# Peptides against a protein of PDB entry 3V4O: the designs that were tried, part 210

Target 1, 234 residues: chain A of PDB entry 3V4O
Amino acid sequence: DQPLAKDKVALLIGNMNYREHPKLKAPLVDVYELTNLLRQLDFKVVSLLDLTEYEMRNAVDEFLLLLDKGVYGLLYYAGHGYENFGNSFMVPVDAPNPYRSENCLCVQNILKLMQEKETGLNVFLLDMCRKRNDYDDTIPILDALKVTANIVFGYATCQGAEAFEIQHSGLANGIFMKFLKDRLLEDKKITVLLDEVAEDMGKCHLTKGKQALEIRSSLSEKRALTDPIQGTEY

## One batch from the design tools (peptide; made by RFdiffusion4, then SolubleMPNN)

Design b2_p29_1_s2 (from b2_p29_1, 9 letters changed)
Fold by OpenDDE base, seed 3:
Structure b2_p29_1_s2 (fold): chain B 234 residues (1-234), chain A 29 residues (1-29)
Amino acid sequence: as target 1 above (234 residues)
Amino acid sequence: SEVEERYEELKKIETEPKTDELQSYSPEL
């Protein structure tokens, strides 16, 4: 039977113009291209650039308001980030140097809130580094996640590693989006799609030994980004 | 949208040759 989404909603955030950290370039191109692709997949897409902590929190809150039972939710982030104790932190453009967890948005907290909405699918595409932040030794105490079997993480890089963009290239994607965009419209289970993206990345001479996609999923049903929205003609 | 506008602006000012050098998304800490 064809899986159906109640609705499909995506929040895309690209942070580049950091106040206290090196500026990036690729997030603009990545957010632009991903926006166009997700719209072709009938996602309702909100795309934002260069968000402060306050703006990021508000954007996430508004995103969560659009989620409900059976809705497909996708969060894409490109920018600076880190991972401490298995928790992923997205860094706002106004974060201090060094930044701490209190200055950043925890992805796992967002997941918890998405689960409360009883979403049909939760997809996180995190184009950020996953190295430990040695300046933040705070151990987050998070509420236990529900067992929903509808979660997919696409990490642009493996644990403890870095994500990259091509320097001084102007209009160029980050490495993750370079390969993701070529397959995103395929009618495949999202984990299968991402696995093929991982293989494509592995064949690239630029990223060999530098960046490898990691997929972390608990997805018991065949769910694809191409799944039609319930009540629509397809 | 802001994203589209900034993308088009970047496209217009692009004059430098592309390089294969990589930049990390990790800030200098």
Scores: peptide ipSAE 0.211, ipTM 0.758, DockQ to the pose 0.836
Fold by OpenDDE base, seed 2:
Structure b2_p29_1_s2 (fold): chain B 234 residues (1-234), chain A 29 residues (1-29)
Amino acid sequence: as target 1 above (234 residues)
Amino acid sequence: SEVEERYEELKKIETEPKTDELQSYSPEL
């Protein structure tokens, strides 16, 4: 049976103009291009740039309001980040230096909230570094996640590694988006799609040994971003 | 909403990214 989405909603966040941290460039283009692609996939897309902690929290709250049973939820983040104890933290543009978990948004907390909405699919595309933040000694006590078997993480880089943007002449994507955008519209199970992106990325000599896509998933159904919305004619 | 405002701002942002070397998304800590 062809999986159906009740609806499809995406929140895209690109943080570039950090106050206390190095500025980035690629998230602007990456968010823009991803927005256009996801719209072609009939996602309702909320795209935001340079969010403060307060704005990011509000954006997530608003995003969650759009989620419901069977809805496909996609969160894309491009910006600074870190990973402590298996938890991914998105860094707002107003985060202090050094930042701590209290200044950042924990992706796994968002996932928990998405699970409470009984979403049909939860996709996280995280274009951020995954190095440990040694200045954050907080051990997050997260409630156990539900076994929903509908979770996909696309990490732009390996655990403990860095994500990069390539700046060639002209508009340049981040490494992750450079390859993701070429395949995103393909009618394939999302994990298969990301695996192909990983292979494409692996052929890039510029990032060999520096950055590799990691896919972490618990997806028991053949769900694709191309899945039709229930009640719609295609 | 704040989200809507920022979304509209995104639509208006037409900037050409500059071409530089590989930059890490890891901030200085």
Scores: peptide ipSAE 0.116, ipTM 0.566, DockQ to the pose 0.400; fails the geometry check
Fold by OpenDDE base, seed 4:
Structure b2_p29_1_s2 (fold): chain B 234 residues (1-234), chain A 29 residues (1-29)
Amino acid sequence: as target 1 above (234 residues)
Amino acid sequence: SEVEERYEELKKIETEPKTDELQSYSPEL
């Protein structure tokens, strides 16, 4: 039987204009293009740029309010970030230099909260670096995750590595979005779709040996972003 | 939306790429 979503909701965050860190360019274009694609897939999309810590926390809270049993939730983030002890941290634009976990949002903590909503699918697309932050030695104590088998992580880069954008005089995508956008509308299991994106990105001469897509999933059902919303007619 | 407005304004002044270089998303720490 074709899997159905009760609803489909996406939160897209692109942070570029950091106060104490290098400015970025690609998140603007990436958020815009991803917004248009997800809307074609009947997602309710909230797209936000340049969020402070306070604003990011509020945005996540509002996003969680839209989630419920059987809802597909997608979180996309483009900006500065780091990974310590297997935990991914998104960096707000007002984060200090250096920043610590207390200044950032932990993705795994958000996942825990999403599981409490009994969502049908949880997708995280993280276009950020995954290098260790040596200035943060704190180990977050997170509650154990439930075994829901509905989780997909698409990391723009592998563990301990960096993510990149292309710098030129005009507008350009980050490397991850450059290839993701070409396949996002395909009617395929989300993990299969991301695997194809990984192969396409691997052919990029600029990032070969520097950036590679990592997929981490626990997905027991053939869930796709193209899955129809229950009760809707097409 | 603000995203669309800023994107469209930037597109109006977009120029042909001269050279492609990579910028890391890792901040200087």
Scores: peptide ipSAE 0.139, ipTM 0.538, DockQ to the pose 0.837
Fold by OpenDDE base, seed 5:
Structure b2_p29_1_s2 (fold): chain B 234 residues (1-234), chain A 29 residues (1-29)
Amino acid sequence: as target 1 above (234 residues)
Amino acid sequence: SEVEERYEELKKIETEPKTDELQSYSPEL
């Protein structure tokens, strides 16, 4: 049977204008293009740019309020980031230099909160670097995640590696979005879709040996971003 | 609906895209 989403909600965050860190370009275009694509997929999309820590936390909180049982939740982030001990940290634009975990938003913490909402699907698309931050020695004590076979991570780059923008004179996508946008509307299981994106990235000379998509999933059902929304009332 | 109200509230802070320079997503610390 065709899986149904109770609703589909996406939060897209693109951070570019960092106060204490190098500015970025691609998040602008990437968020914009992804917004348009997700809206075509009947997602309720909130797209935010250049969020402070406070604003990011508020955005996530509000996003979580839109989630409920059977809802598809998608979080996209493009910006600076790091990964310590398997935990991904999104860096707000007002983060200090150096930044630490207390200055950033932990994706796995968000996942935990999403699990509490009994969502139908949790998709994280993280277009950020995954290098270790040596200035942050904090090991977050994360509660064990619930066993919900409805989680998909699309990391724009492999563990310990960097994510890149396309070096063009004008506005261009990040490497990840360049390939993702071409397939996002396909009616395929999300992990299959991302796998194809990974192959596309791998075939490109621009990205070969530079950036590779990592897919991490626990998804027991054939859920797709194209899944129709169930007629439900809130 | 409550969901719609929250969504609309969240949409109010939706920002317009702004352009910046090309950089690595891993700043030097």
Scores: peptide ipSAE 0.135, ipTM 0.518, DockQ to the pose 0.207; fails the geometry check

Design b2_p29_1_s3 (from b2_p29_1, 9 letters changed)
Fold by OpenDDE base, seed 3:
Structure b2_p29_1_s3 (fold): chain B 234 residues (1-234), chain A 29 residues (1-29)
Amino acid sequence: as target 1 above (234 residues)
Amino acid sequence: SEVEKRYEELKKIEEEPKTDKLQSYDPEL
């Protein structure tokens, strides 16, 4: 029997116009492309750009309220970020220089909240740097994801460097989105799909040794982004 | 430009009440 979603909702965040940090370009195009693809998959998509700390926290909180039993949720972030001792942080556009954990959103804390929502599927995709922040002394608190949480976490990064951008059709795209868009509509288990994206990134001469996709999953069921919404004709 | 057009489309989404869009979602429907 094919799994069914109760509903499908996505929140996409792209931060580009930082006040105290280098400006980015790729998040604009990447959010746009992902929005169009997710709409084809019958997701209800909210796409937000250039969020302050307050706006990001509010958006994530509201998104978490949409997560419920059997719902398929997808959270995507593109922008600046950092990682210290296994804790990953998304950086709002109004973050000071240097930024600290109290100015940023902790990914692991969000994942912890997601695992309690009894979702049918929850996907969290990050397209940001994993550079260490020497100005943050936050002690890591790492909790394992629950086995039954049905969470898939994808982390697309450039090791020790800024995200590599490429030109596609006259527009600058992030490397992760370039490969993700080619497979996102495939009717496959989401972890298999993302693994294939990771392989494609590893085989490409432009990205080999520069960009990588790390996948972490607690998904024990065959769930796909193409799964139909309950009560709808497929 | 194509980038500017895409930016305007995304701005339309951003300019709408962010909280209202999320609050209007009812998973029971």
Scores: peptide ipSAE 0.028, ipTM 0.530, DockQ to the pose 0.050
Fold by OpenDDE base, seed 5:
Structure b2_p29_1_s3 (fold): chain B 234 residues (1-234), chain A 29 residues (1-29)
Amino acid sequence: as target 1 above (234 residues)
Amino acid sequence: SEVEKRYEELKKIEEEPKTDKLQSYDPEL
């Protein structure tokens, strides 16, 4: 039987205009292009740019309220970030310099909350750097995650590495989005799709040795972003 | 529905993305 989604909801965040950190450019285009693609896949998409800590937390909270049993949830983030002890932190535009975990949003915390909603699929696409923040010594104490076997992480870059933007003819994509957008509409298991994206990135001379996609998943079912929506809607 | 209301509320703050130049995402802390 083909897997079905009760609903499909995506939150896309692109942070560019940081107050105390280097400004970015690609998130704008990346969020826009991804929004259009996900809408073609019948996702309910909310796309936000340049969010403060307060706004990001609020957006995530509202996003979580849209999740329920069997719902496909997708979180995309493009912006500054870091990774400490396996925890990914998204950096708001008003984050201080240096920023710490209390100034940022922990992705794994969001995942925990998504698991509580009994979602059908949890997809995280993180287009951010994954370098360690030496100014943050906090070790997040996270409760053990449930074994839901419905989690997919697409990290735009390897652990400890940087993510990059590519500008062409006045338009800029992140390296990750440049390749993701070409395959996102394919009717394939999401992990297979991302694996193909990873191969495309690896074959490109421009990105080879500079940025590599990391896929981390526990997905026991053939779930795809193309899966149809069925069930009681409200 | 309640979900639709919440979605619309969140969508009200939806912003169109803007394009800009190449650079590293390194925060350079």
Scores: peptide ipSAE 0.099, ipTM 0.481, DockQ to the pose 0.255; fails the geometry check
Fold by OpenDDE base, seed 1:
Structure b2_p29_1_s3 (fold): chain B 234 residues (1-234), chain A 29 residues (1-29)
Amino acid sequence: as target 1 above (234 residues)
Amino acid sequence: SEVEKRYEELKKIEEEPKTDKLQSYDPEL
């Protein structure tokens, strides 16, 4: 009855040193910490920082090539971003000011491609702002998603809201990562885990009323990041 | 395996991180 992953693959992207936008700092530490945690969970992890549009697209393409039937795929992004009409856009470091959809990577497009791989689980952890970009008038026409019931979105912030960094003792984490890292190794259904992270964020005086985690899921099975890989000892 | 081969290829692009500060992720559009 224990769900099994054929394999577990994660792509982590942290963009900080933007050319035409404010620089960020938390993505560096966040990517590092998440990398270490996911490796403890037997994920094959690729962690990249400060990617140009070309590099981001290439990284996503290579990531998709690692996905196959039953594989758990996790995409983490920390950086600038925006959300228009329910579509999330990750902003490369070389994006112009203002940036538009043509300069960015649409998460929902990546999801579509992941679904085509018949993955066992698709997890998106998006640590970015979700404000509307008024400079982008494009309404993306996306193909209908398949009903795979294996999708989990963890948005670091609410729709239309900002994500924040926390500086503590010379270390800066994103608010999301600060709480996520404390629970990520727990053997729980991923949506339950994220719900607990959301509660932790809500109880914290620093984040209460400033940043709230949003979970979107169609996950119909009790799948966890701790699920063992097929053919391995567990 | 093919997956392992592709993983190693992707790992060649992998970078490791450096240090911190607090601020909003607001791009200030």
Scores: peptide ipSAE 0.199, ipTM 0.574, DockQ to the pose 0.232; fails the geometry check
Fold by OpenDDE base, seed 4:
Structure b2_p29_1_s3 (fold): chain B 234 residues (1-234), chain A 29 residues (1-29)
Amino acid sequence: as target 1 above (234 residues)
Amino acid sequence: SEVEKRYEELKKIEEEPKTDKLQSYDPEL
């Protein structure tokens, strides 16, 4: 039988106007498009742009307060980022140059906190670079994750690689979002949906050999973003 | 509900002035 969500909540963050790093363009359009799509899927969506470290931490804290047993939580991030020792770090717009882990938000820490909420599904869509930050030698001490079998990571790019945006008449759309938006409304298991997005990216001559989607998941149930919300009052 | 209240609070944060605002563009970007 089709799984049900207690509720569906999404936090979308797009960082573009960095103080000490190159400015981006795509997050604006990407957040907008994803917001509209997720709302069609009955997600409660909060979309935020150009967040400082303080604002990002507050946004995540408030997002976590919306999560509870059986709730679908989706975190989307578009901006600068890095990956050290398997940990993904989102870079706030006020991060120094160079930035370190103490200046950034660790996605795996957020996941740990989401697990404590006993969510029904945890989806991370990370449209950022995944290169190692050589200026950060800190090995994060992370709490052990629980075995919840409800986790999906969609990385816009491969480990150690960069994510790109496509410029069009001064506007930009991220490569990941370009393909994701065409399939996001499909009633399919989220990992299957992302796999199809990966194939679409691979067929495009512009992205082939340049950017590839990576899916990392532990999802034991056929959970879809289209899953209906339970009649439970929230 | 408490969840709805928190959602509304978070939405208020979304409404705060930002450097740039969301706007519609050509979906074929």
Scores: peptide ipSAE 0.055, ipTM 0.455, DockQ to the pose 0.042; fails the geometry check

Design b2_p29_1_s4 (from b2_p29_1, 10 letters changed)
Fold by OpenDDE base, seed 1:
Structure b2_p29_1_s4 (fold): chain B 234 residues (1-234), chain A 29 residues (1-29)
Amino acid sequence: as target 1 above (234 residues)
Amino acid sequence: SKVEELYEKLKETESEPTTNELQSYSPEL
């Protein structure tokens, strides 16, 4: 009765060196550490840094080509972002200031495309701010999602709030990755795992009242990142 | 990988300990 993945594929994007926005530091470390962890979980991992809009779109397209029926798909993003009308937008490094949705990648659109692939699990780990972009007055009309009951969003922060990285010497993580990495290898349902991460984050006094993990899920099966790939044995 | 290379480069160029401050992932608009 152990859930099986046909395959496990992850796309990790860390944007730091923005042209028209403040530079970030943590995404490099976060992507690196997450890459190593996901590889231990037998994910095929594509890790990319500092992507332009064109490069991000291409990366997502290539990622989608690796997805198929029963495949576990994981998208991780660390960088600038915003949320308008419940839609999350990842900001490429060449985005203008101010940016609009046309300059960014909508996560919910990616989810739609993942659903079309009949994936076994769709996990989004979004280490970005979720504040509204007042310079973007466009209302995206998204198609209705299918009822696949295999969707998990781990938002590094609450709606309308900011995500942070710690500024100190050394290889510092973003707040989200700092706690996520300690539990990621645990053999637990992904929503349970993220809930424990949320509790750990809640003990961080630096971000108390500033950043809290939000889990949004429609997951009817006990799917874990540790689930074995079909045809493999422990 | 590029990520690994950049990680190693960053590791080699670590600065002295600084105060713990938060940097927002919000851009300046």
Scores: peptide ipSAE 0.242, ipTM 0.781, DockQ to the pose 0.811
Fold by OpenDDE base, seed 5:
Structure b2_p29_1_s4 (fold): chain B 234 residues (1-234), chain A 29 residues (1-29)
Amino acid sequence: as target 1 above (234 residues)
Amino acid sequence: SKVEELYEKLKETESEPTTNELQSYSPEL
């Protein structure tokens, strides 16, 4: 009994040209390459770079409008970020220094909204740091998540750790995307696929002891990014 | 797409990597 997707939609955000923070390079390459891969998987892909807070919020809103019952939703983010109390915050390019939760987008809030759409699969690929922001003491008040058993988080790094890119590497990928892109097209349950990526990343001597993939999931069905779209003949 | 355009521009200006230094995706706070 192979799961079917009603549709497949992805929002990819790469922030690199920060106004008040160090500039990044890899998000451009990573978003571009991931876009091409997801399109091969029949995802409808919206790819955006260097978004302000307002633009990021609008992009997420538009993304949510494309979600519906049984739709596969994938959110990828590459850029600056932080994690407080298990909540992941994506940092817009116009965020102040220091930034606070009010300046950022909370991933768990997006997940809540995705659950309301009764999606078939919710995948978050977060290529950002997960260090605590000591300048933000806000505890997000989130509504309880539903038990949907269709959620997968691929964190580029483990809790409290940093994610990295290679400096002055031209078109080199960030560490996470470097390994993800080699396996993304495999017809495997998404958690199994990410587990293999984690093993591959573990062989990277450059980030050994500094960055490790964390998979956090509640996925009760064998759902893959390769799952066919309902109504399409294969 | 805009992303593709920017990627191509970057490709035109790319140079050989000078170092394998890592840059964190978290600025110092």
Scores: peptide ipSAE 0.223, ipTM 0.746, DockQ to the pose 0.862
Fold by OpenDDE base, seed 3:
Structure b2_p29_1_s4 (fold): chain B 234 residues (1-234), chain A 29 residues (1-29)
Amino acid sequence: as target 1 above (234 residues)
Amino acid sequence: SKVEELYEKLKETESEPTTNELQSYSPEL
């Protein structure tokens, strides 16, 4: 009764060198670390850095082409972002200041498209801020989502809060990745794994009262990132 | 690669961080 993945595909995006916004440092290392870990989990990983709006949209489109029935899809994003009306927006490096939803990629739209592919598991790991963007008053009209019960969101921070990186001696690592990397290879249901990461992060005195992991899931099956791939593909 | 070099340096120089070393991902909206 072990759940199986038809395949496992991940898209990792790290945006650092923004044109009109403060530059970040941690996404470089975080994407690298996560890439190595996901490869150990037999994910096919596409890792991209510093994407423009056009490039991000193309990357997502190509990622979606790799998804199919029963495939595990994982999207990781590290960079600037915001959340308006329950919708998460990833900010491309060429976004204007201020940016609006039309300049950004809506995660919930990507989820809708993933559901159309009948994926086995949809995991979103969003290492970005979730503060409201007051310069964007647009209320997105999104299509209704299907009830697929295979969705997991790991937010680096809680609603309305900020995500942080640690900068030391010119090096940087995101707070979320610092704790996620220690448990990512564990053979546990993904929601249980993330719950343990949340506890580890909660013990960190640096981010107490500033950043807390939020798990949002509708996952009716015991699915893990360690689940074997069906057949002899690997 | 540059990424690999930075990763190895991070592993070797990891120390207990301080609150002053935190940088927000907020773009200051």
Scores: peptide ipSAE 0.254, ipTM 0.711, DockQ to the pose 0.448
Fold by OpenDDE base, seed 4:
Structure b2_p29_1_s4 (fold): chain B 234 residues (1-234), chain A 29 residues (1-29)
Amino acid sequence: as target 1 above (234 residues)
Amino acid sequence: SKVEELYEKLKETESEPTTNELQSYSPEL
């Protein structure tokens, strides 16, 4: 039967104007485009740019308050980031150089908190680099995740690799968003959708050998971003 | 919204032609 969402909520964060790191261009465009697309999918979207550590933590807290049993939660991040020991860290604009885990937000910690809300679907779209941060030797101790089988990670790049933006028609887009936006509205299981995006991205000669989409999922149901909200008329 | 406003400003100012040059998201550490 057709899966239903109790509600659909998305938090989009684009960090560009870093204080101690190179500035980016694409996150603004990517957040804008993704916002418009997700709204067409009846998501309640909160879009924020250039967040400090404090602001990012608050945004995540507020996002979590909107989650409940059966709610679809989507977190999108575009900006600087790193990955240590399989944990993804989003870098706030006020992070020092070099930054450490205490300066950043751990995505897996957010996932743990989302699971506590008994969400219907947890989607993470991470448009950031996944290189190791050699200046951070902290090993995060995370609580064991529940077996919810409703988790999807879309990484803009593979482990240990970089994500890129490209100047296109006067605007910069992240390579990930460049291809994601063309398929996001399709009525397909989210993992299938992302797989198709991966194939499209793989045809790009500019990023061959440099950037490739990675999908990490545990999704036992045919959940799509197009799934209707329970109690709504369509 | 702030995002929309900034996007419109960017659209007006960023009129550079398409390039094949890639810029990494990797910060300099």
Scores: peptide ipSAE 0.275, ipTM 0.807, DockQ to the pose 0.756

